# Designs tried in a protein design run: peptides against a protein of PDB entry 4N7V. Part 14

Target 1, 222 residues: chain A of PDB entry 4N7V
Amino acid sequence: TLRSITSPLVAHRLKPIRQKTKKAVVSILDSEEVCVELVKEYASQEYVKEVLQISSDGNTITIYYPNGGRGFPLADRPPSPTDNISRYSFDNLPEKYWRKYQYASRFVQLVRSKSPKITYFTRYAKCILMENSPGADFEVWFYDGVKIHKTEDFIQVIEKTGKSYTLKSESEVNSLKEEIKMYMDHANEGHRICLALESIISEEERKTRSAPFFPIIIGRKP

## One batch from the design tools (peptide; aimed at target 1 K15 P116)

Design b1_p12_8 (made by RFdiffusion4)
Pose (drawn by RFdiffusion4):
Structure b1_p12_8 (pose): chain A 222 residues (1-222), chain P 12 residues (1-12)
Amino acid sequence: as target 1 above (222 residues)
Amino acid sequence: SEEYIEEVQRAE
């Protein structure tokens, strides 16, 4: 059953983005709702045969077929719903559409992985904690030129040269120049600080009923 | 595609 494989998507605090493609148009609206529009081409013009719209919390799914000859003319914004429409909860979503919800879930998880939640400026680097929690990606751009990309599985180092390599495990990073560990440790301290900063601020957010406390930009690029 | 997402989501 859907929920066997996937969890409801989270599109909160994400910026509006629209993505055209040969098959479909997947987007995130200003209301932070995820919209998936299937697209068909006819008479050198594109038609829409199905629209999936998922709530910000991913719990509510609305699907409408503007069933008509020629479907729906493709525009820059999602079309208004027709009358032959549908609405389901996440658990009550039919066996159909499951391939499409999973696609939308990946789309959103990809977007969160490139969405800054906390931006921290150190003496040596620009630190960014991303949105794809838990275990969000951590990116460090040193003013020195070195780039470090941290994942729950990976550590990625891009030296000033452009010489790039990936370090997966604790043993692999230990196989190191005892100078690059400074970049590693400074980035890890920055990661420690951002995870700590995120916790005490999101805690105050649960104490409040206001506009989101994210994203944050801390300090300034010297 | 990923570069386009990065451009949109990294805009300040």

Design b1_p12_8_s1 (made by RFdiffusion4, then SolubleMPNN; from b1_p12_8, 5 letters changed)
Fold by OpenDDE base, seed 5:
Structure b1_p12_8_s1 (fold): chain B 222 residues (1-222), chain A 12 residues (1-12)
Amino acid sequence: as target 1 above (222 residues)
Amino acid sequence: MEEEIREVTLAE
């Protein structure tokens, strides 16, 4: 099943973006829908031959073939659907479209990993919890130039000197110089606070049928 | 047909 290889993509709260590769263009629209345009070149002109339009919650996929399958010239936005539109739920999506859906999902996850959900200013750093899940990315930008980037898989450290390295185990973290451990301790504290705030705010958001509370900024730069 | 996107640039 499709669900066994990926979860429905979640594009809520993401800003519009359009990214082109050689054979595809992926977009997040103002509506927070996600579009994958499959591109083919003919006579030095690029044409959109197929479009997957995915709802913001990932559960509905609309597929159409512009201009009766002949293709529509590539523009600054996806072509509008016309005739012969197919609509599928996530669990009923034909297997032939799974790879393209997975592509869209990976793109959205990447965007989410770079989209601030909570920005928290401490005395020493700007902390940012991102939108991706599970295990949201967490970045700490210390005002003195040190940077720590935490992901589910690793921790990247950039020191004042510009020295950069990646840590993938607790053993490596424990072997850090004492001065770096101080930054790590602060980063971990900021991370804990952001996760706590996320939980509290999300609960209140669930209780209130209003506009999204996120993204949110806590504090200000000293 | 589609190529994997490795980098996305977003404005904060």
Scores: peptide ipSAE 0.051, ipTM 0.807, DockQ to the pose 0.186
OpenDDE base, seeds 1, 2, 3, 4: peptide ipSAE 0.050, 0.037, 0.038, 0.049; ipTM 0.797, 0.728, 0.729, 0.799

Design b1_p12_8_s2 (made by RFdiffusion4, then SolubleMPNN; from b1_p12_8, 6 letters changed)
Fold by OpenDDE base, seed 2:
Structure b1_p12_8_s2 (fold): chain B 222 residues (1-222), chain A 12 residues (1-12)
Amino acid sequence: as target 1 above (222 residues)
Amino acid sequence: MEEEIREVMLEE
């Protein structure tokens, strides 16, 4: 099943973006829908032959073939659906479209990993919890130049000298120099606070059913 | 961010 390969993409709160590759253009629209345009080149002109339009929650996929399948010239936005339109739920998406959906999903996940959800200014650093899940990326930019980037898979450290390295186990973290451990301790505390705030704010969103509270900024740079 | 996004390619 598609679900065994990927979860429905989530494009909520993401800013519009359009990224072109050789064979496709992927977009996040103002509506937070995601579009994959399949591109073919004929006589030095690029044409959109197929479009997957995915809802912001990833659960609905609308597929259409512009201009009766003849294609429409590539423009600065996806062509409007006119004919040959099919609508599928995530769990009913035909297998022939799974790779294209996965492409959209990977793109969205990458954008999410670079999209601030919580920005928290401490006395020593700017901390940023990103939108991706599970295990959201967490970045710490210390005012003295040290940088720490935490992902679910690794921790990257950039020291004031510009020296950089990656930690992939608890053993490596425990072997850090005492000076670096101080930065790591601060980063971990900031991370804990951001996760706690995320939980509390999300619960309030659920209760109030208001507009999204995120992204949020806590504090100011000293 | 855009440079990293360009690494995502559709494989057909």
Scores: peptide ipSAE 0.030, ipTM 0.700, DockQ to the pose 0.067
OpenDDE base, seeds 1, 3, 4, 5: peptide ipSAE 0.026, 0.030, 0.030, 0.029; ipTM 0.667, 0.699, 0.705, 0.695

Design b1_p12_8_s3 (made by RFdiffusion4, then SolubleMPNN; from b1_p12_8, 5 letters changed)
Fold by OpenDDE base, seed 4:
Structure b1_p12_8_s3 (fold): chain B 222 residues (1-222), chain A 12 residues (1-12)
Amino acid sequence: as target 1 above (222 residues)
Amino acid sequence: MEEEIREVMLAE
C-alpha cells in the first residue's frame, strides 16, 4: 500500500513555493495544496503533460492531463484543471502515481524542515523549531556565530571559525570540546522549551478550533 | 528530480 511507504503529506501553514526541475515542477499553492507538474520538452518548449494536485492534508489527489494529454505550455503556475479530472483518496491512489506522490511528499517534508513553527529568542541564541515531523528539525543560531542544527538523524555544528562537523551518536556528542558542550546544553534547553510550547499551543489550538496559532515567535532578539 | 530539488533547497 502507499501508506506502507509514505504518510499523507501535510502542507498546512507552508508558504507558497514553486520549484522547477528538469522533469517536473512542484508547487505549494496559496491554498496550501501541492501540485506536481510533469514536464516534457518539445521543440524547445516545455509542456505540462500531467498534474497531480494534492490537498493540504495529503488525503485527496486530483489528477488531470492538460489538453487531453497533449500538454499545456509551462507557465508560472500550474495549468487549471479542465476535463477528465480524476480524484482519488490517499488509500485509493493508483500505484502508477505512488512515486510522484512520494516525490511531492518528500518535497513538502523538506520545505517543512525549513519552515519555522516556533521561534524562540534566548539570551544567547535564536532557536527555531521547524514544521517537519516526526522529530522536527531544530536550529539554534547563536548570536556569536555558532550554529547548531538538530535533525532526527544528526546534529550539525558550525563553529565560530566556520568549522563544520556532524555528530551522529551520543558518543560523538560526549566527545565534544567543553566549549561546544556549553552551546549544546543551551541548544538542548531551547529545544526542550520549544517542544513544551508546541504541545501547549497545539492543545489550545485544538480546543479553540480557531485560526492556526503557528507560526509563533517567543521573545525578541536582544 | 528529488535530489535536484533537495540540492536547490539546501542551497537556499
Scores: peptide ipSAE 0.030, ipTM 0.678, DockQ to the pose 0.181
OpenDDE base, seeds 1, 2, 3, 5: peptide ipSAE 0.028, 0.024, 0.029, 0.030; ipTM 0.669, 0.673, 0.675, 0.699; seed 3 fails the geometry check

Design b1_p12_8_s4 (made by RFdiffusion4, then SolubleMPNN; from b1_p12_8, 7 letters changed)
Fold by OpenDDE base, seed 2:
Parts: sequence; C-alpha cells; structure tokens
Structure b1_p12_8_s4 (fold): chain B 222 residues (1-222), chain A 12 residues (1-12)
Amino acid sequence: as target 1 above (222 residues)
Amino acid sequence: MIEEIREVTLEE
C-alpha cells in the first residue's frame, strides 16, 4: 500500500514555492496545495503532460492531463484543470502514481525541515524548531558563531573556528569537549522548551479551532 | 533554497 511507504503529505503553513527540474516541476501554491507537473520537451519547448494536484492535507489527489493530453506549454504556474479529471483519496491512489506522490512528499518534507515553526531567542542563541515531523529539525545559532543542528538522525556542530563534525550516537555526544557540552546543554534546554511550547500551543489550537498560531517568535535578540 | 530533490521520471 502507499501508506506503507509514505504518509499523506502535510503542506499546511508552508509558503508558496516552485522548483523546476528536468522532468518535473513541483509547487506549493498559495492555497497550500501541492502540484507536480510532469514535463516533456518538444521542438525546444517544454510542455506539461500530466499534473498531480494534492490537497494541503495530502488526502486528495486530483490528476489531469492538460489540453486533452496534448500538453500545455510550461508556464510560471500549473495549468488549470479542464476536462477528464480524476480524483482519488490517498488510500485509493493507483500504484502508477505512487512514485510521483512520493516525490511530492519528499519535497514537502524538505520544505518543512527548513520552515520555522517556533523561533526562540535566548540570552545566548537563536533557536528554531522546524515544521517537519516526526522529530522536527532543531537549529541553534549562538551569537558567538557556534551552530548546532539537530535532526532525528544526527547532530551537527559547527564551532567558532568553522570546524564542523557530526554526531550519530550518545557515546559521541558524551565524548564532546567540556566547552562544547556547554553549548549542547543550552541547545537541549532550548529544544525542550520549544517542544513544550509546541505541545501547549497545539492543544490550545485544538480547543479554539481558530487560525493557526504557528509560526511564532518568542523573545528577541538581546 | 531547496536543491536536494531527486528527479522524477515520466510514466510510459
């Protein structure tokens, strides 16, 4: 099943973006829908032959073939759907479209990993919790130049000198120099606070059912 | 900003 290889993509709160490759263009629209345009070149002109339009919650996929399948010239936005439109739920998406959906999902997940959800200024650093899940990326930019980037898989450290290294286990973290551990401790505290705030705010959103509270900024640079 | 996306292939 598609669900066994990916979850429905989530494009909520993401800013519009358009990324072109040789064979495809992927977009997040103002509506927070995601479009994958499949591109073919004929006589030095690029044409959109197929479009997957995915809802912001990833649960609905609309597929259409522009200009009756003849293709539509590539433009700065996806062509509008016209005739012969197919609509699928996530769990009913034909297998032949799974790869294209996964492409969209990977793109969205990448955008999410670079999209601030919570920005928290401490006395020593700018902390940023990103939108991706599970295990959102967390970045700490210390005002003195040290940077720590935490992902679900690793921790990257950039020291004042520019020296960079990656930690992939608790053992490696425990082997850090004492001076670096101080930065790590601060980063971990900021991370804990951001996660706590995320939980509290999310619960409040659930109760109020109002406009999204995220992204938020807490504090200001000293 | 985003450079790490793999190419997709068109279906036959």
Scores: peptide ipSAE 0.032, ipTM 0.722, DockQ to the pose 0.066
OpenDDE base, seeds 1, 3, 4, 5: peptide ipSAE 0.029, 0.029, 0.028, 0.027; ipTM 0.686, 0.701, 0.686, 0.686

## One batch from the design tools (peptide; aimed at target 1 A24 K96 K100)

Design b2_p13_1 (made by RFdiffusion4)
Pose (drawn by RFdiffusion4):
Structure b2_p13_1 (pose): chain A 222 residues (1-222), chain P 13 residues (1-13)
Amino acid sequence: as target 1 above (222 residues)
Amino acid sequence: DLELDDSDLEYED
């Protein structure tokens, strides 16, 4: 059953983005709702045969077929719903559409991996903690020129040269130059600080009923 | 643009 494989998507605090493609148009609206529009081409013009719209919390799914000859003319914004529409909870979503919800879930998870939650400016680097919690990606751009990309699985180092390599495990990073560990440790301290900063601020957010406390930009680029 | 596998975007009757 859907929920066997996937968890409801989370599109909160994400910026609006629209993505055209040969098959469909997947987007995130200003209301932070995820919209998936299937697209067909006819008479050198594109038609829409199905629209999936998922709530910001991913719990509510609305699907409408503007069933008509020629479908729906493709535009820059999602079309208004028709009358032959549907609405399901996440658990009550039919066996159909499951391939499409999983696609939308990946789309959102990809966007969050590139959405800054906390931006921290150190003496030596620009630190960014991303949105894809838990274990969000961590990216460090040293003013020195070195780039460090941290994942729950990976550590990625891009030297000033452009010489790039990936370090997976604790043993692999220990196989180091004892100079690059400074970059590694400074980035890890920055990661420690951002995870700490995120916790005490999101804690105050649960104490409140206001506009989101994210994303944050801390300090300034010297 | 982002890269994703579009194999899941099929129309069903």

Design b2_p13_1_s1 (made by RFdiffusion4, then SolubleMPNN; from b2_p13_1 with D6E Y11F D13E)
Fold by OpenDDE base, seed 4:
Structure b2_p13_1_s1 (fold): chain B 222 residues (1-222), chain A 13 residues (1-13)
Amino acid sequence: as target 1 above (222 residues)
Amino acid sequence: DLELDESDLEFEE
């Protein structure tokens, strides 16, 4: 099943963006829907041959073929759907569209990994918990120039000198210089706090069922 | 504005 490969994408709270590649254009719309435009080139002109329009919660996929499948010239926005559209739920999406959905999902996850959910200013750093899940990216921008970027897979450190390196194991983290460990300790504390706040605020948001609480900013830059 | 790495977004069918 598709669900065994990926979860429904979640595009809530994401800002509109349009990214063109060689074979596809992927967009987040003002409506927070996600569109994948499959592009073909004919006679030095790019045409959109297929569009997947995915709801903001990822559960509904609308597929259409512009201009009766002949394609529509690539523009600065997805072509409007026609009457010959197919609508699927996530769990009923035909397998032939799974790869395209996965592509949309990866794009959304990438955008989410760069979209602040919680910004937390400490005495020493600007901490940012991103929107992606599970294992949201966490960035710490120390005011002195040090940066720590935590992902599910690695920790990247950029020192004051501009020297950068990636840590992929606890052993490597434990082998850090003492001065860097201090930054890491602060980053970890900020991370813990952001995760705790995310949980609390999310629960209140669920109960209130009002406008989104996120993104939020806690504190101010000193 | 978000800057995305285009290399991570290449689609292969």
Scores: peptide ipSAE 0.063, ipTM 0.798, DockQ to the pose 0.165
OpenDDE base, seeds 1, 2, 3, 5: peptide ipSAE 0.059, 0.059, 0.054, 0.056; ipTM 0.798, 0.796, 0.792, 0.794

Design b2_p13_1_s2 (made by RFdiffusion4, then SolubleMPNN; from b2_p13_1, 6 letters changed)
Fold by OpenDDE base, seed 3:
Structure b2_p13_1_s2 (fold): chain B 222 residues (1-222), chain A 13 residues (1-13)
Amino acid sequence: as target 1 above (222 residues)
Amino acid sequence: SLSLDESDLVFEE
């Protein structure tokens, strides 16, 4: 099943973006829908041959072939659907489209990992909890130049000197020099607070059923 | 900018 290889993508609260590659253009629209335009070159002109338009919650996929499959000249936005539009639910998406959906999902997840959900200013650092899940990225930018980036898979540290290294186990974290441990402790505390606030705010958001509360900024830059 | 592998974008036709 498609679910065995990916979950429905989630593009809520993401800012619009359009990224072109050689074979495709992927976009997050103002509507927070995601579009994958498959691009083919013919006679030195780029044409959009196929479009996958995915809803912001990832559950609905609309597929169409511009100009009856002849293609539409590549422009600054996806071509509008005309005829021969197919609409699928996530669980009913034909297998031939799975890889393309997965591509869109990976793109969205990457964007989410770089999209602030909570920005928290402490006395010593700017902390940022990102939108990706599970295990949202967490970045700490200390005002003195130290940076800590936590992901689900690793922790990256950039010291004042510019020295950079990656930690992939608790043993490596525990072996850090005392000075760096101080930064790590602060980062971990900021992370805990952001996660706690995320939970509280999300609950209030659920109760009020209003417009999204995120992204939010807590505190102020010193 | 972001970078993704285009291996998932194979054309069937």
Scores: peptide ipSAE 0.044, ipTM 0.757, DockQ to the pose 0.713
OpenDDE base, seeds 1, 2, 4, 5: peptide ipSAE 0.036, 0.033, 0.044, 0.031; ipTM 0.709, 0.705, 0.754, 0.689

Design b2_p13_1_s3 (made by RFdiffusion4, then SolubleMPNN; from b2_p13_1, 6 letters changed)
Fold by OpenDDE base, seed 4:
Structure b2_p13_1_s3 (fold): chain B 222 residues (1-222), chain A 13 residues (1-13)
Amino acid sequence: as target 1 above (222 residues)
Amino acid sequence: SLSLDESDLVEEE
């Protein structure tokens, strides 16, 4: 099943973006829908041959082929759907489109990993919990220049000198210099607080069913 | 800018 490969993408609260690659253009629209435009080149002109338009919650996929599959010249936005539009639910998406959906999902996850959900200013740092899930990225920008970036897979440290390194195990974290451990401790505390706030705010958001509470900013830069 | 692997877009046909 598609679900065994990826979960439905979630593009809520993401800002519009359009990114061109060799084979595709992927966009997040103002509507928070995600579009994958499959691009082919003919006679030095790029054409959109296929479009996957995915709902913001990832559950609905609309597929169309511009100009009856002949393609539409690549422009600054996805071509409008015309006729012969196919609409699928996530669980009913034909297998032939699964990898293209996965591409869209990965793009959204990447954007989410760079999209602030909670910004928390401490005495020493700007902490940012990102939108991606599970295991949201967490960045700590210390005012003195140190940066810590936590992901599900690693921790990246940038020291004042500009020295950068990646930690992938607890043993490596434990082997850090005491000075760096202090930064890590602060980062971990900020992370804990952001996660706690996320939980509380998400619960209130669920109860009220009002406009999104996120992104939020807690505190102010000193 | 973001970097994505386009391997998912490789058509088997």
Scores: peptide ipSAE 0.161, ipTM 0.838, DockQ to the pose 0.567
OpenDDE base, seeds 1, 2, 3, 5: peptide ipSAE 0.155, 0.155, 0.157, 0.160; ipTM 0.838, 0.836, 0.836, 0.837

Design b2_p13_1_s4 (made by RFdiffusion4, then SolubleMPNN; from b2_p13_1, 4 letters changed)
Fold by OpenDDE base, seed 1:
Structure b2_p13_1_s4 (fold): chain B 222 residues (1-222), chain A 13 residues (1-13)
Amino acid sequence: as target 1 above (222 residues)
Amino acid sequence: MLELDESDLEFEE
């Protein structure tokens, strides 16, 4: 099943974006829907041959073939759906479309990993918890130039000198110079606080059932 | 504006 490969994508709170590649154009619309346009080149012109439009919660997939399958010239937005539209639920999506859905999902996750959910200013740094899940990315931009980027898979450090390195194990983290450990300690504290705030705010959202509270900014640069 | 790595966004059928 598709579910065994990926979960429904989640595009809530993401800003509109359009990214062109060689074979596809992927977009997040102002409606927070996600569109994958499959592109083919013919006579030096790019045409959209197929469109997958996915709901913001990832559960509904609308597929259409522009211009009766002849394709529509690539433009600055997805072509409008035609009369020949197929609509599927996530669990009923034909296997032939699974790779395209996974592509959309990867794109959304990438965007989420770069979309601030919580911005927290400390005395020493700007901390940012991103929207991706599980294990949201966390970035710390120290005002003196040091940067720490935490993901579920690694920690990247950029020192004041510009030296950059990636840590992938506890052993590597423990081998850090003492001065860098101080930055790491601060980053970890900021991370803990952001996660705590996320939990608290999310609970309040659940209780109120109001408009989204995120993204949120805590404090300001000193 | 978000900066995305295009290499991660290539799609091949």
Scores: peptide ipSAE 0.067, ipTM 0.806, DockQ to the pose 0.173
OpenDDE base, seeds 2, 3, 4, 5: peptide ipSAE 0.065, 0.059, 0.065, 0.060; ipTM 0.802, 0.801, 0.803, 0.801

Design b2_p13_2 (made by RFdiffusion4)
Pose (drawn by RFdiffusion4):
Structure b2_p13_2 (pose): chain A 222 residues (1-222), chain P 13 residues (1-13)
Amino acid sequence: as target 1 above (222 residues)
Amino acid sequence: EFELDESDLEFED
């Protein structure tokens, strides 16, 4: 059953983005709702045959077929719903559409992996903690020129040269120049600080009923 | 802009 494989998507605090493609148009609206529009081409013009719209919390799914000859003319914004529409909860979503919800879930998870939640400016680097919690990606751009990309699985180092390599495990990073560990440790301290900063601020956010406390930009680029 | 597997985007009767 859907929920066997996937969890409801989270599109909160994400910026509006629209993505055209040969098959469909997947987007995130200003209301932070995820919209998936299937697209067909006819008479040198594109038609829409199905629209999936998922709530910000991913719990509510609305699907409408503007069933008509020629479908729906493709525009820059999602079309208004028709009358032959549907609405399901996440658990009550039919066996159909499961392939599409999983696609939308990957789209959102990808966007969150490139959405800054906390931006921290150190003496040596620009630190960014991303949105894809838990274990969000951590990116460090040293003013020195070195780039470090931290994942729950990976550590990625891009030297000033452009010489790039990936370090997976603790043993692999220990196989190191005892100078690059400074970049590694400074980035890890920055990661420690951002995870700590995120916790005490999101804690105050649960104490409140206001506009989101994210994303944050801390300090300034010297 | 993003690259994703679009094999799941099929129409269903």

Design b2_p13_2_s1 (made by RFdiffusion4, then SolubleMPNN; from b2_p13_2, 6 letters changed)
Fold by OpenDDE base, seed 3:
Structure b2_p13_2_s1 (fold): chain B 222 residues (1-222), chain A 13 residues (1-13)
Amino acid sequence: as target 1 above (222 residues)
Amino acid sequence: MLDLDESDLVEEE
């Protein structure tokens, strides 16, 4: 099943973006829908041969082939759907489209990892919890120049000198210099607070059934 | 530009 290789993508609260690559153009629209335009080159002109338009919650996929499959000249936005469109649910998406969906999902996840969900200013740092899941990225920008970036897979540290290194185990974290441990402790505290706030705010958001509360900013830059 | 692998877009012939 498609679910065995990826979950439905989530593009809620993401800002519009359009990225062109060799074989495709991927976009997050103002509507927070995600579009994958498959690009082919013919006679030195790029054409969109196929479009996957995915809903913001990832559960609905609309597929169409511009100009009956002949292609539409690549423009600054996806071509409008024709009358020959197919609409699928996530669980009913034909296997031949799974890899293309996965491409869209990876793009969205990457964007989410760089999209602030909670910004928290402490006395010493700007803390940012990102939108990606599971294990959202967490960045701490200390005002003195130290940076800590936590992901599900690693922790990156950038010291005042510019020295950068990556930690991938608890053993490596425990071997840090004492001065760096102080920064790590502060980062971990900020992370805990952001996660707690995320939980509380998400619950209130669920109860109110109103407009999104995120992204939010807690505190002010000193 | 975000680093994204296009291997998913390779058509299987």
Scores: peptide ipSAE 0.163, ipTM 0.845, DockQ to the pose 0.544
OpenDDE base, seeds 1, 2, 4, 5: peptide ipSAE 0.066, 0.161, 0.160, 0.162; ipTM 0.758, 0.847, 0.845, 0.846

Design b2_p13_2_s2 (made by RFdiffusion4, then SolubleMPNN; from b2_p13_2, 5 letters changed)
Fold by OpenDDE base, seed 3:
Structure b2_p13_2_s2 (fold): chain B 222 residues (1-222), chain A 13 residues (1-13)
Amino acid sequence: as target 1 above (222 residues)
Amino acid sequence: MLELDESDLVEEE
């Protein structure tokens, strides 16, 4: 099943973006829908041959072939749907579209990893919890120039001197210089607080069924 | 530009 290889993409709260590559143009629309335009070149002109339009919650996929499958000239936005439109749920998406869906999902996940969900200003740093999941990226920008970037897979440290290194195990974290450990301790505390706030705010958001509370900014830069 | 692998877009014959 598609679910065995990927989860429904989540594009909620993401800012609009349009990125062109060799084979496709992928967009997050103002509506927070995701569009994959499959691009073919003919006579030095690029045409959109196929469009996957995915709902913001990833559960609905609308597929159409512009201009009866002949293609529509690539423009600054996805072409309008034709009369030949297929609509699928995530679980009913034909296998031939799975990889294209995965492409969209990976793009969205990448955007999410760079999209602030919670910004928390401490006495020493600007802390940012990102939108991606599971294991959201967490960045700490210390006012003195030190940066710590935590992901599910690694921790990157940039020191005052500009020296950069990546930690991939607890043993490497434990081998850090004492000065760097102090920054790591602060980063971890900020991370804990952001996760706690995310939980509390998400619960309130669920209860109120109101407009999204995120992204939020807590505190101010001193 | 965000780095994205386009291998998913390779059409299978």
Scores: peptide ipSAE 0.164, ipTM 0.844, DockQ to the pose 0.566
OpenDDE base, seeds 1, 2, 4, 5: peptide ipSAE 0.063, 0.160, 0.164, 0.162; ipTM 0.752, 0.845, 0.844, 0.845

Design b2_p13_2_s3 (made by RFdiffusion4, then SolubleMPNN; from b2_p13_2, 4 letters changed)
Fold by OpenDDE base, seed 1:
Structure b2_p13_2_s3 (fold): chain B 222 residues (1-222), chain A 13 residues (1-13)
Amino acid sequence: as target 1 above (222 residues)
Amino acid sequence: MLELDESDLVFEE
């Protein structure tokens, strides 16, 4: 099943974006829906032959073929659905569309990893918890130039000198220079606080059942 | 719009 290889994409709170590649254009719309346009070139003109429009919660996929399959000239936005529209639930999506859905999902996840959910200013750094899940990316921009980027898979450190390295294990973290450990400690504390705030705010958001609270900014640069 | 500074995700059929 599709569910066994990917989860429904989540595009809530994401800003509109459009990214073109040679064979596809993927977009997040104002509606927070996600569109994958499959592109073919003919006579030096690019045409959209197929569109997958995915709901913001990833559970509904609308597929259509512009101009009855003849294609529509590539523009700055997806063509409007007109003919031969099929609608599927996530669990009923035909296998032939799974790769395209996965592509959309990966794109959304990438965007989420770069979309601030919580921005927290400390005395020493700007901390940012991103929207991706599980294990949201966490970035710490120290005012003195040090940067720490935490992902589910690794920790990247950029020192004042510009020296950059990636840590992939606890042993590597433990082998850090003492001066860098101080930055790491601060980053970890900021991370903990952001996660705590996320939990608290999410709970209040659930209770309120109103407009999203995120993204949120805590404090400001000293 | 969000600016992505990473390499584009490429879809190949």
Scores: peptide ipSAE 0.046, ipTM 0.773, DockQ to the pose 0.131
OpenDDE base, seeds 2, 3, 4, 5: peptide ipSAE 0.046, 0.045, 0.045, 0.044; ipTM 0.773, 0.774, 0.775, 0.774

Design b2_p13_2_s4 (made by RFdiffusion4, then SolubleMPNN; from b2_p13_2 with E1M F2L D13E; failed a check: a repeat of another design)
Amino acid sequence: MLELDESDLEFEE

